Peptides against a protein of PDB entry 3J47. Designs and how they scored, part 3

Target 1, 121 residues: chain A of PDB entry 3J47
Amino acid sequence: IRLTNQLKSLKGLQSKLKDVVEYLDKVINKELPINHTILGKLQDVFNLLPNLGTPDDDEIDVENHDRINISNNLQKALTVKTNDELMVIYISNLVRSIIAFDDLIENKIQNKKIQEQRVKD

## One batch from the design tools (peptide; made by RFdiffusion4, then SolubleMPNN)

Design b2_p28_3_s3
Fold by OpenDDE base, seed 5:
Structure b2_p28_3_s3 (fold): chain B 121 residues (1-121), chain A 28 residues (1-28)
Amino acid sequence: as target 1 above (121 residues)
Amino acid sequence: DEEEKKKKEEEEKKKEEEELQKLLEELL
């Protein structure tokens, strides 16, 4: 019962991973617009992936060393890209918050001027 | 007349800047 449920879950994960690859291929081919929400969730999945390029210390096959270096370089490149994207999102949200506060402050000043005029009339 | 008008406009701008600063301090 537990093992059959794990195999069913793994088969479901494999199907979803195939759907993600097909989506990425369509985005690369410009058949679909880049959805930033899907890209962010995909980055979160890659950041939660155990380091696919650290051999657990038990199989130093010399033929895997180049694959390990490629996977570590890919993970570093994905981490840098994720950090740069998070910084752009952070700055964009900060600028949006500053503009929204400026508009709020100007609206409060104008409302105060209108109230002061109504007290003088 | 024109110098007194400019002085009133500068004093009104300064008052508006002081009101902006108070509203910013109340928000932070």
Scores: peptide ipSAE 0.027, ipTM 0.289, DockQ to the pose 0.007
Fold by OpenDDE base, seed 2:
Structure b2_p28_3_s3 (fold): chain B 121 residues (1-121), chain A 28 residues (1-28)
Amino acid sequence: as target 1 above (121 residues)
Amino acid sequence: DEEEKKKKEEEEKKKEEEELQKLLEELL
C-alpha cells in the first residue's frame, strides 16, 4: 500500500515536470510569451532543489553527464538572475536609506534654526 | 477572420499559462 502510493505520487510529479518542460519549450520557441510569474515560481522551485549537478559522489551514474550539465547551467542562470534581483533590491534599499538620511539632515537643520531664533528673542 | 483567430489563440495561450501557474502552486 505505501509503495503503490509513493509510485503514484512520483508518476504525478513526473507528469507535472513534463508539462513544465513542454511550456518552457514553447516559450523558448517563441510560441508563448514569457510569463514572469511562472518564471519566478520556477526559480523558487529550483532554489529549493538540492544542487542536481552535485549528486553526492556516491550516485554518479556516468550516463547522465549531459543532463547534469544542463541542470547546472539552468541553476547557474537562475542563481545569476536571483543575484541581479537581490542587487536591485539592495540598490532600492540604499536609495531609500539615503533619502531618509537627507530628511534627517533637513530636520536637524530646521531644528537648529528654530533654536537659534529662540536664543535671539 | 484573422483578428478573431489571433484573439482565440491569445486566449488559449493565457489559459495554458493559468493552468501551468496552478500546477506550480500545487507543487510548492
Scores: peptide ipSAE 0.048, ipTM 0.594, DockQ to the pose 0.027
Fold by OpenDDE base, seed 4:
Structure b2_p28_3_s3 (fold): chain B 121 residues (1-121), chain A 28 residues (1-28)
Amino acid sequence: as target 1 above (121 residues)
Amino acid sequence: DEEEKKKKEEEEKKKEEEELQKLLEELL
């Protein structure tokens, strides 16, 4: 019973991981636009993965060292790519906020001029 | 015809993104 439930959960995780791979392949092929929310959540998943790049010193088989280097390079490449994408989002939101503040300032200036005219009439 | 086909493809893409977003939300 316990082992069968673990095998079912692992098969579910394997299916989910396949769907993530298929999405990433479509994004790489430019079939889908890059969804930054999905990519951020994927990074949170990779950050919750036991750091495949630091096996506690007790399981360094030579096969693990190559997997570790591949995982670290992949995680670093994903982190760099998303840092660039998050920077573009941050700049875009910053620019939008600046424009909204400029519009608010201009509206306040115009309202003040209208009030000053109404006091002179 | 071509514009309706493009709209249907965009709706299918959006559904696939929503399914993946739900999948990731269930993993976190």
Scores: peptide ipSAE 0.033, ipTM 0.543, DockQ to the pose 0.030
Fold by OpenDDE base, seed 1:
Structure b2_p28_3_s3 (fold): chain B 121 residues (1-121), chain A 28 residues (1-28)
Amino acid sequence: as target 1 above (121 residues)
Amino acid sequence: DEEEKKKKEEEEKKKEEEELQKLLEELL
């Protein structure tokens, strides 16, 4: 029951984040003007997220060094009044990374459910 | 009229921004 509710909430979040990416891509492509109110709210959402540049120090696989630098540059972009165009690009890259992580979590949860079914048979 | 078409496209863009703004308010 708890795990099914978490999957439903996660799918809802994934849909919402896709709509945010589509909007940000239209802004990057200059199809829509920069809306400072939307950017401020996106900044507030990302300031509530645990810093994605600190996965606990327990798996530094050497292939993630570029992702840590992107996260630190994003946190610096979110805390410093940078060019709004650069903020849109960094936020877009973050949201894409969150969607990819969400898909990985969903896959891990589905695999766990399949294992729990196989232990009951 | 070409001006009425541009006005409808601008009104649709504004609705898309308002829907996104509401979506972000549900996330906060």
Scores: peptide ipSAE 0.128, ipTM 0.680, DockQ to the pose 0.072

## One batch from the design tools (peptide; made by RFdiffusion4, then SolubleMPNN)

Design b2_p29_5_s1
Fold by OpenDDE base, seed 5:
Structure b2_p29_5_s1 (fold): chain B 121 residues (1-121), chain A 29 residues (1-29)
Amino acid sequence: as target 1 above (121 residues)
Amino acid sequence: DLKKKIEEILKLAEKFKKIIEEQLEKLKK
């Protein structure tokens, strides 16, 4: 039961992250207008996230010990191998925030599709 | 500036998505 619920929650999170990626691609491609509220909230979520390793830091070997530990700690928390209640709370709040943003993204995508259809008719 | 910021957010979202995919694969084995 607990493992099945975790797998279901992670699948939900994966779907929501896919919708976030698709939204950001549409904004980059100028298919959607820029929403500063959505972008600000996404930035806040990713600023709270442990640094997921920028691939552009192949040249600064001096500060990464804590960053690798935090990424490993997120991965360990996602695998429920660390009994850190603070990490469970943090991930739960992050997941809730991403879900709430996905609903805003979906509403904006739907509203635009409805407007584009009304201009064709 | 704003385009670069969106690209940075996108890159972070894609990495986080990949980490979640890897964890889901580990839980299915």
Scores: peptide ipSAE 0.088, ipTM 0.632, DockQ to the pose 0.341
Fold by OpenDDE base, seed 4:
Structure b2_p29_5_s1 (fold): chain B 121 residues (1-121), chain A 29 residues (1-29)
Amino acid sequence: as target 1 above (121 residues)
Amino acid sequence: DLKKKIEEILKLAEKFKKIIEEQLEKLKK
């Protein structure tokens, strides 16, 4: 039961992260207007994330041994059955925040489609 | 500036997505 619920939550999180990536790509491609509220909240979520330090091969800044430990701690915390009640609360809040973004992103995409339709009519 | 900031957020989102994907694949085995 607990593992199935964790797997379901992680699948939900994966889907919502995909929607966030697709939204950000549309904003970069100028297919959507920049929403500073969405961007600010995405930054807040990622700032609360323990450093997602995979060195992408394009920026060798070798100076944060502590950041690698925190990324490894997130991966380890997601992989290890940490009975850390704080971790369950943290992941639950993160998932809830990202779900709330999906609804906001979808509403903004829909509102844009409605506006584009009204300009064509 | 703003484009660079969006690209940085995108990179973070992609990294996080990849971490979650890797965890999901480990839990399916």
Scores: peptide ipSAE 0.109, ipTM 0.665, DockQ to the pose 0.347
Fold by OpenDDE base, seed 2:
Structure b2_p29_5_s1 (fold): chain B 121 residues (1-121), chain A 29 residues (1-29)
Amino acid sequence: as target 1 above (121 residues)
Amino acid sequence: DLKKKIEEILKLAEKFKKIIEEQLEKLKK
């Protein structure tokens, strides 16, 4: 029962993160207008998370012993049963912020798909 | 500046998505 609920919640979070990625790709590709409210809230979410590490972790600059610890902290918070309370707080704040924009993101993506279909017909 | 910030947010979202995917695969085994 508890593991099934955790798996369901984590699948829900994965789906919402996919929708956020799809939205951000469309904004980068200039398919959707920049929404500063969405970007501000996504930035607030990632600032409240223990630093996920920079995407440049494939360039080993030997001087940041402090940055390797923090990519390990989210993965460790998700894997280590001893940090369940902090994990629940971070995931709850993240999920609340993503859910608040989910309907807005989905509506913007759907409206764009409808416009693209009307140009092909 | 704004484009670079969006690219940074995107890369963070993708990294977090990957971590969640890896945890889901561990829970299925």
Scores: peptide ipSAE 0.105, ipTM 0.663, DockQ to the pose 0.407
Fold by OpenDDE base, seed 1:
Structure b2_p29_5_s1 (fold): chain B 121 residues (1-121), chain A 29 residues (1-29)
Amino acid sequence: as target 1 above (121 residues)
Amino acid sequence: DLKKKIEEILKLAEKFKKIIEEQLEKLKK
């Protein structure tokens, strides 16, 4: 029962992260307008996660050993039973923060796909 | 500036998505 619920929650999170990636790609490609409220909430979501490492692996400084340990600690925390409750809290907060904009993100992506099809026909 | 912040958020989202995908594949074995 607990493992099935965790697997369902992780599958839900994976789907929502895919929609977020597709949204951000469309914003970068100027296919959708910038929404500061969505970007602010996505930033808040990632600030609630243990440091996934700096997005710039290109600044050479000796702090990388602890930061590589923290990205490995998230991957390790996802595999170690003792962190399951903290991980469920982080995942739940992350999912709640994304769900608040999910309908807006999905509707924007769908509306854009419909417009792209109408221009191709 | 704003484009760089969006690219940074995107990299974090992709990295987290990959971690979740790897954990889901481990739980299926």
Scores: peptide ipSAE 0.096, ipTM 0.644, DockQ to the pose 0.340

